# Designs tried in a protein design run: peptides against a protein of PDB entry 3C2G. Part 117

Target 1, 209 residues: chain A of PDB entry 3C2G
Amino acid sequence: IRTFDLLGLLLHDSDAIDGFVRSDGVGAITTVVQYPNNDLIRAGCKLLLQVSDAKALAKTPLENILPFLLRLIEIHPDDEVIYSGTGFLSNVVAHKQHVKDIAIRSNAIFLLHTIISKYPRLDELTDAPKRNRVCEIICNCLRTLNNFLMMWIPTPNGETKTAGPNEKQQVCKFIEIDILKKLMSCLSCEGMDTPGLLELRSTILRSFI

## One batch from the design tools (peptide; made by RFdiffusion4, then SolubleMPNN)

Design b2_p23_7_s3 (from b2_p23_7, 10 letters changed)
Fold by OpenDDE base, seed 5:
Structure b2_p23_7_s3 (fold): chain B 209 residues (1-209), chain A 23 residues (1-23)
Amino acid sequence: as target 1 above (209 residues)
Amino acid sequence: MLNTEEVERAREENREPSLARLA
């Protein structure tokens, strides 16, 4: 725990973060968070989030890391772990096609739906910190989904990667009324990435029309 | 319909900055 805190303090600039990632720092964190210690898992996932936008991640093999992280955020009960893990996922898939492919192959689309589905409606949460954290998690999931959907939007010449039948079926689950209500509830939360959520709404519509 | 450059830009911009860089 203290080691992750100290490491986080040292990773304060882009060069330090990239140096850490090039030295297999993400793999090292992933190894440490395999221990069944919730405090360690929380600290490790927080550190993953801190380095999740590193340029060096584009060259990092994530074939073993992403499936592990996806399993972790599927089953872990701590919202802080889910927040950090979904935040990491959303950032690493942003413009990295190979990372998107690994995540999709690892059933990430269905997992995102599962994570959103397990949380209550935001209007049912009276505790403001809890409500805000749940909203942030849902936003991370939806932002990740947007990054996937953007791969399948046709270019002006009509050429694009086509989603497979399984991916299409999984994407269709996000137009369920429960998911749409949660999306709309996030749009009403103060301090949320409203432009990003509106972009997702547009992307969803374009994916089905 | 977004052009190819707009789509790629949107993909690249759809990320959160590092928390360590914000501190």
Scores: peptide ipSAE 0.022, ipTM 0.544, DockQ to the pose 0.061
Fold by OpenDDE base, seed 1:
Structure b2_p23_7_s3 (fold): chain B 209 residues (1-209), chain A 23 residues (1-23)
Amino acid sequence: as target 1 above (209 residues)
Amino acid sequence: MLNTEEVERAREENREPSLARLA
């Protein structure tokens, strides 16, 4: 735990973060978080989030790491772990096609739906810190989904992939009324990325029209 | 049809800030 805190303090600039990532720092963290210690897992996932936008991640083989993380956030009960993990996922798939492909093959789309579905409606959460954290998790999931959907939207330059039938089926789950209500609820939360959520809404509409 | 540059920008905007961005 203290080691991760110290590492977090040392990783204060982009070069240090990139250096850490190039030295298989992400792999090292993922090895440590395999131990059944919730405090360690929380600290490790937080550190993952802190380095998740590193440029060096574009060159990091995530084939073994990403599926493990997806399994972790699928089963772990701690919202802090889920927050960090979904945040990491969102960042690593952003602007990284190969990572998106790994995530999709690892059923990430369905997992995102599962994560959103397991949380109550935000209006049912009376504890403000809990409500905010849940909102952040849902936003992370939805941002990740947006990053996937953007691959399949036709661009003027023609560099678009077509979603497979399985992916389309998984995406269709996000137009469920419960999911849409949760999306709308997130728009009402303070400090949320409202523009990003509105963009996702637009992306969803474009994907289904 | 979305402009590719707009799509890429949107993807970048969807990132959470790292410690480096917060420092």
Scores: peptide ipSAE 0.020, ipTM 0.546, DockQ to the pose 0.064
Fold by OpenDDE base, seed 4:
Structure b2_p23_7_s3 (fold): chain B 209 residues (1-209), chain A 23 residues (1-23)
Amino acid sequence: as target 1 above (209 residues)
Amino acid sequence: MLNTEEVERAREENREPSLARLA
C-alpha cells in the first residue's frame, strides 16, 4: 500500500510515467493486485489510473492485463476501485485500436452497461461524495463507450470497422431509459466533463441513426 | 456525417490526463 502511494508520488511527470510503463510497471501492479487485499487493490488501481495516459502504453502488451482488470471492476464492491479501473480503461482505449479490440473481445461493452446499471440514480444518493464518485464512474464508462463507438463511425476518407451484431446489441442497451436518465443526471453534476458527455450523446445518436 | 477531423478531435477530447499530471 505505502509502496504504491510512494510510487504515485514519484510518478509526477510524463517521462517518469513512461519509464515506469516501459519497465512493465502496469504488469507489476496487476500482479500485486491479484492478492486479495482490498487496500492493496485500491492503491494499485489508483496507481494504474495515474499512469493510464502514458504514451508507452501503446507498446505495452495488454492482452492479459486488460481482461484481468475488467474482471476486477466487474466484481469488486469498492467504488474507488471501480473509479480507478474504469478511468484506466477509458484512458488506455483512447486512440489505441488494439486495446479497444482486446476490451471488446473481453466483453467490455456489456461490463460498462453492468457497472452503470448497478448504481442507483444519482438523485437517490444523499451522500455527496458517494454521488460524485458514482457520477465519475458512470462518466468513465460512458467515455469508454464513446471511444468504442468512434471506431464504427464512418469517416469520409477512412476504412471504418463495422460493429458485429453482438456489439450492436450490447450498444443498444445504452439507449435504455434508465441509462439515458443516468447520462442526463451526470450532465447535471458539477465538475463533470460535460463536453465529453455531450459528445457521447451525439455519438450514441449517430450510432442509431 | 462528421468529418474525419471532428472524429479525431472527439477521440482526443475523450482522453483524460493522468491524476499524476494534474497534481
Scores: peptide ipSAE 0.021, ipTM 0.546, DockQ to the pose 0.059; fails the geometry check
Fold by OpenDDE base, seed 3:
Parts: structure tokens; C-alpha cells; sequence
Structure b2_p23_7_s3 (fold): chain B 209 residues (1-209), chain A 23 residues (1-23)
């Protein structure tokens, strides 16, 4: 635990973060968070989030790491772990086609829906810190989904990949009224990326029109 | 129809900065 906190303090700039990632730092963290200690898992996932925007991740093999993290955020009860894990996922799939493909093959679309679905409506949460954390988790899931959907939007000059039938079916679950209500509730939360959520809404709508 | 640059920008803007850099 203290070691991850110390590492987090040392990884304070982009060069240090990139150096850590190039040295298989993500693999090292994922090895440590396999131990059944919730405090260690929380600290490790937080550190993963802190390095998740590193440029070096574009060249890091994630074939073994990403499925493990997806499983962790599927089963772990701690919202802080879910927040960090979904945040990591959203960042690593950005501009990384191969990572998107790994995530999709690992049933990430369905998992994102499952995570959003397990949380109550934000208006039912009276504790503001809890409500905000849940909102952030939902936003991370939706941002990740947006990054997937953007692969299948036709570009004027690009060979767009077509979503497979299974992916299309899983994406269709996000237009359920419950999911849409949760998206709309996130738009009302203070400090949320309202422009990003509006873009996602637009992307979702365009994917079904 | 989004142009390629808009799609690339949208993908980049969806990245959250590292917490270590915010601190």
C-alpha cells in the first residue's frame, strides 16, 4: 500500500509516467493487484488510472492486462476500484484501435452496460460523495462506449469497420430507457464534462439512425 | 458525416489527464 502511494508521488510528470510504462510498470501493478487485499487493489488501480494517459501505452501489449482488469471491475464491490478501472479503460482505448479490439473481444461492451445497470438512479443517492463517484463511473463507461462507437461511424476517406452482429446487439442495450435516464442524470451533476456527455449522446443517436 | 480530423479530435478529447499531473 505505502509503496503504491510512494510510486504515485514519484510519477508526477509525463516523462516519469512514460518511463514507468515503458519499464512494464502496468504489468507490475497488475501482478500486485492479484493479491486478495482490497487496500492493495484500491491503491494499485488508482496508480493505473494515474498512468492511463501515458503515450507509451500505445506500444504496450495489453492482451493479458486488459482482460484481467475487465474481470476485476466486473466482480470487485469497491466503487473506488470500479472508478479507477473504468477510468483506465476509457483512457487506454482512446486512439488505440488494437486496445479497442482487445476490449471488445473481452466482452467490454456488455460489461459497461452491466456496470451502469448495477447502480441506482442518481436521484436515489442522498450522499453527495457517493452520488458523484457513481456519476463518474457511469461517465467513464459511457466515454469508453463512445470510443467504441466512433470506430463504426463512416468517415469520408476511411475504411470504417462494421460492427459485428453481437456488438450491435450489445450496443442496442444502451438505448434502453434506464440507461438513457442515467446518462441524463449525469448531465445534471456538477463538475461533469457536459460537452463530452452531449457528444456521447449524439454518437449514440447517430449509431442507431 | 464527421471528417477524419473531428473523429480523431473527439477520440483525443475523451482522455482524462493523469491524476498525478493534476496534483
Amino acid sequence: as target 1 above (209 residues)
Amino acid sequence: MLNTEEVERAREENREPSLARLA
Scores: peptide ipSAE 0.021, ipTM 0.547, DockQ to the pose 0.063; fails the geometry check

Design b2_p23_7_s4 (from b2_p23_7, 11 letters changed)
Fold by OpenDDE base, seed 1:
Structure b2_p23_7_s4 (fold): chain B 209 residues (1-209), chain A 23 residues (1-23)
Amino acid sequence: as target 1 above (209 residues)
Amino acid sequence: MLNTELVEREREKNREPSLKRLA
């Protein structure tokens, strides 16, 4: 725990972060968080989130790391772990087709739906810190989905890849009224990427309705 | 100063261009 906290303090600039990632830092963290210690897992996932914007991730082998993290956020009960993990996922797939492919093959689209579905409506949460954290998790999931959807948008200059039938079916689940209500509730939360959520809403509705 | 930078980096989320930007 303390080691991750200290490391996080040292990894404050882009060069240090990129250097850490190039040195297999993500692999090192994922190795450590395999131990059944919730505090260690929380600290490790937080550190993953902190380095999730590293340019070096484009050249990092993620074939083993990403499926592991997806399974972790699927089963772990701690919202802090889910927050950090979904945040990492959203950043790591951005602008990286090969990483998107790994995530999708590892059932990431369905997982995002599962995560959103397991949380109550924000209006039912009376505890403000809990409500805010849940909102952030949902936003991370929806941002990740948006990054996936962008690869299937037709470009004016050529044929884009179309989503397979399984992917289409999984994406269609996000037009469920309960999911849409949760998306809309996130738009009212302070500090959220409201423009991004609105864009996602528009993208989903235009693609599947 | 260090804490602020860490908080800002944690809040930064990567996203791809929207449909509007691609059209």
Scores: peptide ipSAE 0.108, ipTM 0.705, DockQ to the pose 0.032
Fold by OpenDDE base, seed 3:
Structure b2_p23_7_s4 (fold): chain B 209 residues (1-209), chain A 23 residues (1-23)
Amino acid sequence: as target 1 above (209 residues)
Amino acid sequence: MLNTELVEREREKNREPSLKRLA
């Protein structure tokens, strides 16, 4: 815990963050959070989120790290861990086809659906901080999905990667009325990435047309 | 005081712009 706090203080700029990632900092964090200590896991996942936009992640081997993180966010009960983990996932897959492929092979699309599905409707949450955190988690999941879907949108240059039948089936689960209602409810939450959610809606529609 | 830059980075989320691929 104290080590992660210290690291968080040192990782105060983009160069420091990128340097940390180049030195296998993400691997180091993921090794430490394998210990069954919730405070350590929370602190480690928060630090992962803080470095999740590092350019050096494009050159970081994530074959072992990403499946581990996916399993963590699948089973961990703490919303703060889920928030940080889904946030990391959304950022790390962005603009990185090879990372998307690792995530998809590790059943990430289905997992995102599972995470969204396990939370109650936002209108059932009376506690504003809890409601906002749940909304942020849902937004992280949906943003991750959008980043996945972007790989299957035809480019003007005619290069079309097509989703496999399994991926298509998993994506189809996100057009369930419950998921759509949760998406729409997130649009009403203050401080949410409304443009990103609207973009996702557009991307989903284009994926099925 | 958390460095303003760190706070801003935590709020920054990477996404792939859909419109740039369609243009």
Scores: peptide ipSAE 0.084, ipTM 0.667, DockQ to the pose 0.032
Fold by OpenDDE base, seed 4:
Structure b2_p23_7_s4 (fold): chain B 209 residues (1-209), chain A 23 residues (1-23)
Amino acid sequence: as target 1 above (209 residues)
Amino acid sequence: MLNTELVEREREKNREPSLKRLA
């Protein structure tokens, strides 16, 4: 735990972060968080989030790491872990088709839906810190979804990948009224990526029109 | 404040281009 905190302090610039990732830092973290210590898992996932924008991630083998992380955020009860994990996921899949493919094959779309679904409505959360954290998690999930959906949106050049039937079905779940209500509730939260959420809303709608 | 800015900055850095930019 303290080591991750210290490491996080040292990873204060993009070069240090990139160097860490190039040195298999993500693999090292994921190895450590395999142990059933919640504090360690929390610290490790937080560190993952901190390095999640590293350019070196484009060259990092994630075939084993990403499925593990997906499973972790599927089952772990700690919102801090879920926050960090979904944040990492959203960032790591961005601009990386091969990473998106790994995530999708690992049932990430459905998982995102599951994560959003497991939380109560934000209006039912009286604890402001908890509500904000839940909102952030939902936003991370939705941002991740948006990154996936962007694959299937026609580019001006006419090149588009088509979502498979399963992916399409999974995406369709996000237009459920409960999910939409949660999306809308997030738009009302302060400090949220409102533009990103609006973009997602647009993307989702376009995916079904 | 710093952590929130970092997270926001991280979110923005890893945002894919909007559909508007792709159209």
Scores: peptide ipSAE 0.036, ipTM 0.608, DockQ to the pose 0.033
Fold by OpenDDE base, seed 5:
Structure b2_p23_7_s4 (fold): chain B 209 residues (1-209), chain A 23 residues (1-23)
Amino acid sequence: as target 1 above (209 residues)
Amino acid sequence: MLNTELVEREREKNREPSLKRLA
């Protein structure tokens, strides 16, 4: 725990973060969080989130790391771990087609739906910190989905990848009434990425309806 | 004390360009 806190303090700028990632820092964190210690897992995932925008991630082999993280956020009960993990996922897939491909092959789209589905409606949460954290998790999931959907949006130049039938089916689950209600609830939360959520809503509706 | 840069980086979630930015 103290080690991750110290590392977090040392990773104070973009160059330090990039240097850490180039030195297999993400691999090191993922090795440590394999131990059945919730405090260690929480601290490690938080550190992953802190380095999730590193440019060096574009050159980092993620074939083993990303599936492991996806499994972790699928099963771990701690919202702080889910928050950090989904935040990492959203950032790491951005602008990196090969990382998106790894995530999609690892059933990430379905997992995002599963994560959103497991949380109650925000209006049912009376505790403000809990409600805000749940909202942030849902937003991380939806932002990740939007990053996937951008691959299949037709460009004016006609060069567009088409979603496979499985991917299309998985995306279609996000138009379920319960998912849409949760999306709308997140739009009502102050301080959230409202423009991003609106963009996602538009993208989902235009791509699959 | 969390470095202000780290806090901002966590808030600045990476996302793909919007369709409006590609047009």
Scores: peptide ipSAE 0.070, ipTM 0.675, DockQ to the pose 0.033

Design b2_p23_8_s1 (from b2_p23_8, 13 letters changed)
Fold by OpenDDE base, seed 2:
Structure b2_p23_8_s1 (fold): chain B 209 residues (1-209), chain A 23 residues (1-23)
Amino acid sequence: as target 1 above (209 residues)
Amino acid sequence: TDFIKAVEEAQEKAREKLLEERK
């Protein structure tokens, strides 16, 4: 636990982060968080989030790591773990088709829907820290979804990947009224990436046209 | 696969414990 905290303090520069990632730091964290210790899992997932935008991740094989993390998020009830894990996911899938494919194969779309569905409406949360954390989680999920949907939007050149029928069906769940309400509720949260959420809304709409 | 299952089971037990502690 303290080691992860220390690493978090030391990994402030991009070169150090890249060095950590190149040394299979993500794999090491993933190994450590396999132990049923909540504090360790929290610390490890937080560290994953901290390094999730590292350039070196493009060269890191995530085939074994990502499915494990997704499963961890699925089964662990801790908001901090879910926050960190969904944050990691949203960052690592960004601009990386291969990683998106791994995530999708690992049932990420359905998981994202499940996570969003399990949380109450933000307006029902009176505790500001809790509300903000839930909002952040939902935003992470939605940002990840946006990254997936972007693969299936036709480019000006007419080239687009086609979503499989299962993926399309899973994506369709995000147009449920409750999901849309939660998306809209996130737009009212302070400090959220409102432009990103609006982009997602647009992407969702375009995906169903 | 067996190791992953064992970890998942251990994590599920930990989850159950955490849910019990929240009650």
Scores: peptide ipSAE 0.020, ipTM 0.484, DockQ to the pose 0.020
Fold by OpenDDE base, seed 5:
Structure b2_p23_8_s1 (fold): chain B 209 residues (1-209), chain A 23 residues (1-23)
Amino acid sequence: as target 1 above (209 residues)
Amino acid sequence: TDFIKAVEEAQEKAREKLLEERK
């Protein structure tokens, strides 16, 4: 635990972060978080979030790491782990088709739906720190979903991938009334990524409607 | 595999406890 805290303090430099990733630091963290200790899992996932934008991750095989992390987020009841994990996911899929494919094959779209379904509407949360954390989690989910959908948007001059029937069905779950109400409640939260929510709406319409 | 199983079991117990506290 203290080691992860120390690493978090040292990893403010991009070269240091890349060095850590090149030395299989992500693999080391994922090994450590396999211990059934909540504090260790929190610290490890937070460290993963801190290195999630490293350039060296583009050369790191995530085939074994990403499915494990997704499963961890799915089963863990801790908001801090969910925050860190969804933040990691949203960063690693950005502009990386290979990583998007791994995430989708690992049931990431369904997981995002499950996460959003778990939380109440923000207007039902009276505790400001809790409300803010839930808001951040929803934003991470929205950004991740948007990144997935963008790969299926037709370009005027280019070949586009087509979403499979299963992916389309999973995306359709996000337009359910209960999900939409929760997403709309985020628009009233100060500091929320309202532009991101609006972008997602536009992306869904362009991709599937 | 054993570690993953142990984590899943511990997390399930934690989830059950949280659900019980909400009732």
Scores: peptide ipSAE 0.021, ipTM 0.496, DockQ to the pose 0.019; fails the geometry check
Fold by OpenDDE base, seed 4:
Structure b2_p23_8_s1 (fold): chain B 209 residues (1-209), chain A 23 residues (1-23)
Amino acid sequence: as target 1 above (209 residues)
Amino acid sequence: TDFIKAVEEAQEKAREKLLEERK
């Protein structure tokens, strides 16, 4: 059960991680997490998070992997799985248009909203570790959203991709007051990626104002 | 596909249990 944890400890440098990814390590993990074992799923998703910024991911086909992961983080009850999965998602879509497209086609925008919405307001969470984990999950979701929104912001040259009507509608849900409050709440949390959240806020403003 | 389905079913059951516990 702790094999992935052990493997993760060994994958401590970028070259090792890239080597693992080049050997279809991500595919291997995703295959393993398809078994109904929550401990294995948790460990596997954690390992996915650890390799999620690997350069080799740019060459990894994610068409079969990403939809599965999205479904996993949609339904899995464990915050650790959600944290790892959303973290993986946020990293893999970064600077990779083709991965963004796969995610969007797989209803990722709606999923991000769903994930954020399922958690209570951070001020209602009395347990600090839980609150922090929830905040991190929300941050991962919002970072992912930022990566999506950036595609639809006009460049100085006036060129921009246009979001489809469904995507626009889904994005509009993030202007809901409850979502915005959660964003602001995350900004107040210690240890959060405040610059990233501020960037998102700016992106949201540019997208809707 | 069968494994994915099994995982999804198990996860849904776990989710339902959590929802019931919160009521």
Scores: peptide ipSAE 0.021, ipTM 0.490, DockQ to the pose 0.019
Fold by OpenDDE base, seed 3:
Structure b2_p23_8_s1 (fold): chain B 209 residues (1-209), chain A 23 residues (1-23)
Amino acid sequence: as target 1 above (209 residues)
Amino acid sequence: TDFIKAVEEAQEKAREKLLEERK
């Protein structure tokens, strides 16, 4: 536990982060979080989040790491683990088609819906720290979804990838009233990425027209 | 494999407990 915290404190430098990633640091964390210790899992996932935007990740195979992380955030009850895991996912899929493909094949779209669905509406949460954390989790999920949807939007000059029938069906679940209400509630939270959420709203609308 | 299974079972049990506490 203290080791991951210490590593987190040391990983403020981008070169150090890249060095850690190049040395299979992500694989090492993934191995450690397989132990049935919630504190260790929390610390490990937080460290994953901290290195999730590293440039070296573009050259790191994630075929074994992503499915494991997705399974972890599917079953783990701790919001801090879910926050870190969804944040990691959101960052690693950004601008990386290969990583998006791995995530989608690993049932990420359905998982994102499941995660959003398990939380109450933000207006029903009276505890501000809890409300903010839940909002951040939902935002991470929605940002990840946006990154997926952008692959299937027709561009004026390019070959548009077509989503498979299963992916289309899973995406359709995000237009459920409950999901839309949660999206709208996130827009009302102060300090959230409002432009990103508005972009997602636009992307969703375009995807279903 | 057995170790991963044990972790998954422990996590699921913890999840069920949290769901019961919310009722």
Scores: peptide ipSAE 0.018, ipTM 0.488, DockQ to the pose 0.019

Design b2_p23_8_s2 (from b2_p23_8, 17 letters changed)
Fold by OpenDDE base, seed 2:
Structure b2_p23_8_s2 (fold): chain B 209 residues (1-209), chain A 23 residues (1-23)
Amino acid sequence: as target 1 above (209 residues)
Amino acid sequence: SEFLEQVEKETEEARKKNLARRA
């Protein structure tokens, strides 16, 4: 735990972060967080988030790491773990088709829906720190989803990959009334990615139904 | 309630539009 905190303090420049990642730092963290210690898991996931935008991740094999992290998020109902994990996910899938594919086949779309569905409406959360953290989690989910959707959005310059029937079905769950009510409750939250929410809905309506 | 009805309406309109494009 303290080691991860120290690493977080030391890894401020992009070169150091890249060096850590190139040395299989992500794999090392995922190995450590396999121990049943909640504090360790929190610290490890936070460190993952801190290095999640590293350029070196493009060369890191995430086939084993990403499914593990997704499962970790699924089974640990800890806001800090979910925040860090969804943040990591949102960053690592950005601009990387291969990583998006790994996440999607690992049931990431459904998981993100589950995460959003399990949290209460933001306007019902009176504790500001809790509300803000939940808002951040939802924003991470939305960003990730939008990153997935862009794979299937037709561009003027050419044909894009078509979403499979299962993926399409899972995507369409995000325009169901119950989840929409919950997402709309986020509009009152300071820091909410409102454009991301609108983009998600618009994209689904235009291309997936 | 009015908002939800509007959302449902927009969803249905989008569905119809998309079906028409695919026909």
Scores: peptide ipSAE 0.075, ipTM 0.668, DockQ to the pose 0.020
Fold by OpenDDE base, seed 5:
Structure b2_p23_8_s2 (fold): chain B 209 residues (1-209), chain A 23 residues (1-23)
Amino acid sequence: as target 1 above (209 residues)
Amino acid sequence: SEFLEQVEKETEEARKKNLARRA
């Protein structure tokens, strides 16, 4: 735990972060957080978030890492773990089709729906720190989802990949009335990614139904 | 909610449009 805290304090330089990643630092973290210790899991996931935009990650195989992280987020009710994990996910899938494919095959779309669905409406949260953290989690989910959807958005020349039937079904879950009510409750939050929410809705309506 | 009703309407219109495009 203290080691992760120290690493978090030291990894502010991009070259240092890349060096850590090249030395299989991400794999090391994922190995350590397999121990059933909540503090260790929190610290490890936070460290993952801190290195999630490293350039060296483009050369790091994530086939074993992403499924593990997604499962961790799925089973752990801790907001800090979910925040860090969804933040990591949103960063690693950005501009990397191969990573998006791994996440999608690992049921990430459904998981993100589950995450959003489990939280109360933001307007029902009176505790500001809690509300802000939940807002950030939702924003991470939205950014990730929009990154997934862009794989299937037609280009001006008409070329596009086609989403499979299962993926299409999972995407369409985000325009159901219950999830929409939840997402609309986020509009009152000052820190909400409103453009991301509108983009998600518009993309689904345009290309997936 | 008036807003939700509008969203539902737009969703249905989008479905009709997309169905027509695929025909």
Scores: peptide ipSAE 0.064, ipTM 0.667, DockQ to the pose 0.021
Fold by OpenDDE base, seed 1:
Structure b2_p23_8_s2 (fold): chain B 209 residues (1-209), chain A 23 residues (1-23)
Amino acid sequence: as target 1 above (209 residues)
Amino acid sequence: SEFLEQVEKETEEARKKNLARRA
């Protein structure tokens, strides 16, 4: 725990972060968080988030790392883990088709839906820190999902990959009434990615139903 | 709510349009 905290304090420089990533630091963290210690898992996931926008990640194989992280988020009922994990996911899939594919094959779309579905409506959360954290998690989920959807949106200038039937079905879950009610509760939350939410709905309506 | 009804209506309209485009 202290080691991860220390690393987090030291990794404020982009070159240092890149150096850590190039030295398989992400793999090292993934190994450490396999131990059943909640504090260690939290610290490790936070560190993952801190390095998730590193340039060196573009050259880092994530085939073994990303599925593990997704599974960890799935089974660990901890807001901090979910926050860090979804933040990591949102950053690593950005502008990287290969990473998006890995995530999707690892059931990321369904997982994101599950995460949002498990949280109460934001307007029902009276504790401001909790509400803010949940809002951030949902924003991470929406950002990630929108990044996935972009792969399947037809562009005037090129052939776009078609979403498979399973992916299409999972995407359509986000326009069901119950999930929409929850997502709409986020619109009044300070810091909510309202454009991201609107984009998601619009994209699904245009291309996936 | 009126909002939810509107959302459902828009969803159904979009579905119909998409089906028509694919036929």
Scores: peptide ipSAE 0.066, ipTM 0.659, DockQ to the pose 0.020
Fold by OpenDDE base, seed 3:
Structure b2_p23_8_s2 (fold): chain B 209 residues (1-209), chain A 23 residues (1-23)
Amino acid sequence: as target 1 above (209 residues)
Amino acid sequence: SEFLEQVEKETEEARKKNLARRA
């Protein structure tokens, strides 16, 4: 735990972060967080989030990392772990088709739906820090989902990959009334990515149903 | 809410449109 805290303090600039990533730092973190210690897992995931936008990640194989992280998020009902994990996911899939494919194959779409679904409506959360954290998690999910959907949106120039039937079905779950109610409850939350929410909905309506 | 009803309506309209496009 203290080691991760120290690393987090030391990795304060982009060059240091890139150096850490190039040295398989992400793999090292994922190895350490396999230990059943909640504090360690939190610290490790936070560190992952901190390095998640590193340029060096474009050269880092994520075939083993992403499935592990997704599983970690799935089994840990910890807002901080989920926040860090979804934040990491949203950053690493951005502009990276290969990474998106890995995540999707690892059932990321369904997982993101599960994450959103498990939280109460934001208007039912009276604790502001909790509400804000949940809002951030949902925003991370939305950003990730929108990034996934981009793979399947037809472009004027060139062929676009079609979503498989399972992916399509999972995507369509996000326009069901129950989840929409939850997502709409976020509109009043300061910091909510309202454009992202509307984009997700619009894209699903246009291309997936 | 009225908003949710509108969302449901738009969803249904989109579904119909997409079905028609695929036929």
Scores: peptide ipSAE 0.082, ipTM 0.676, DockQ to the pose 0.020

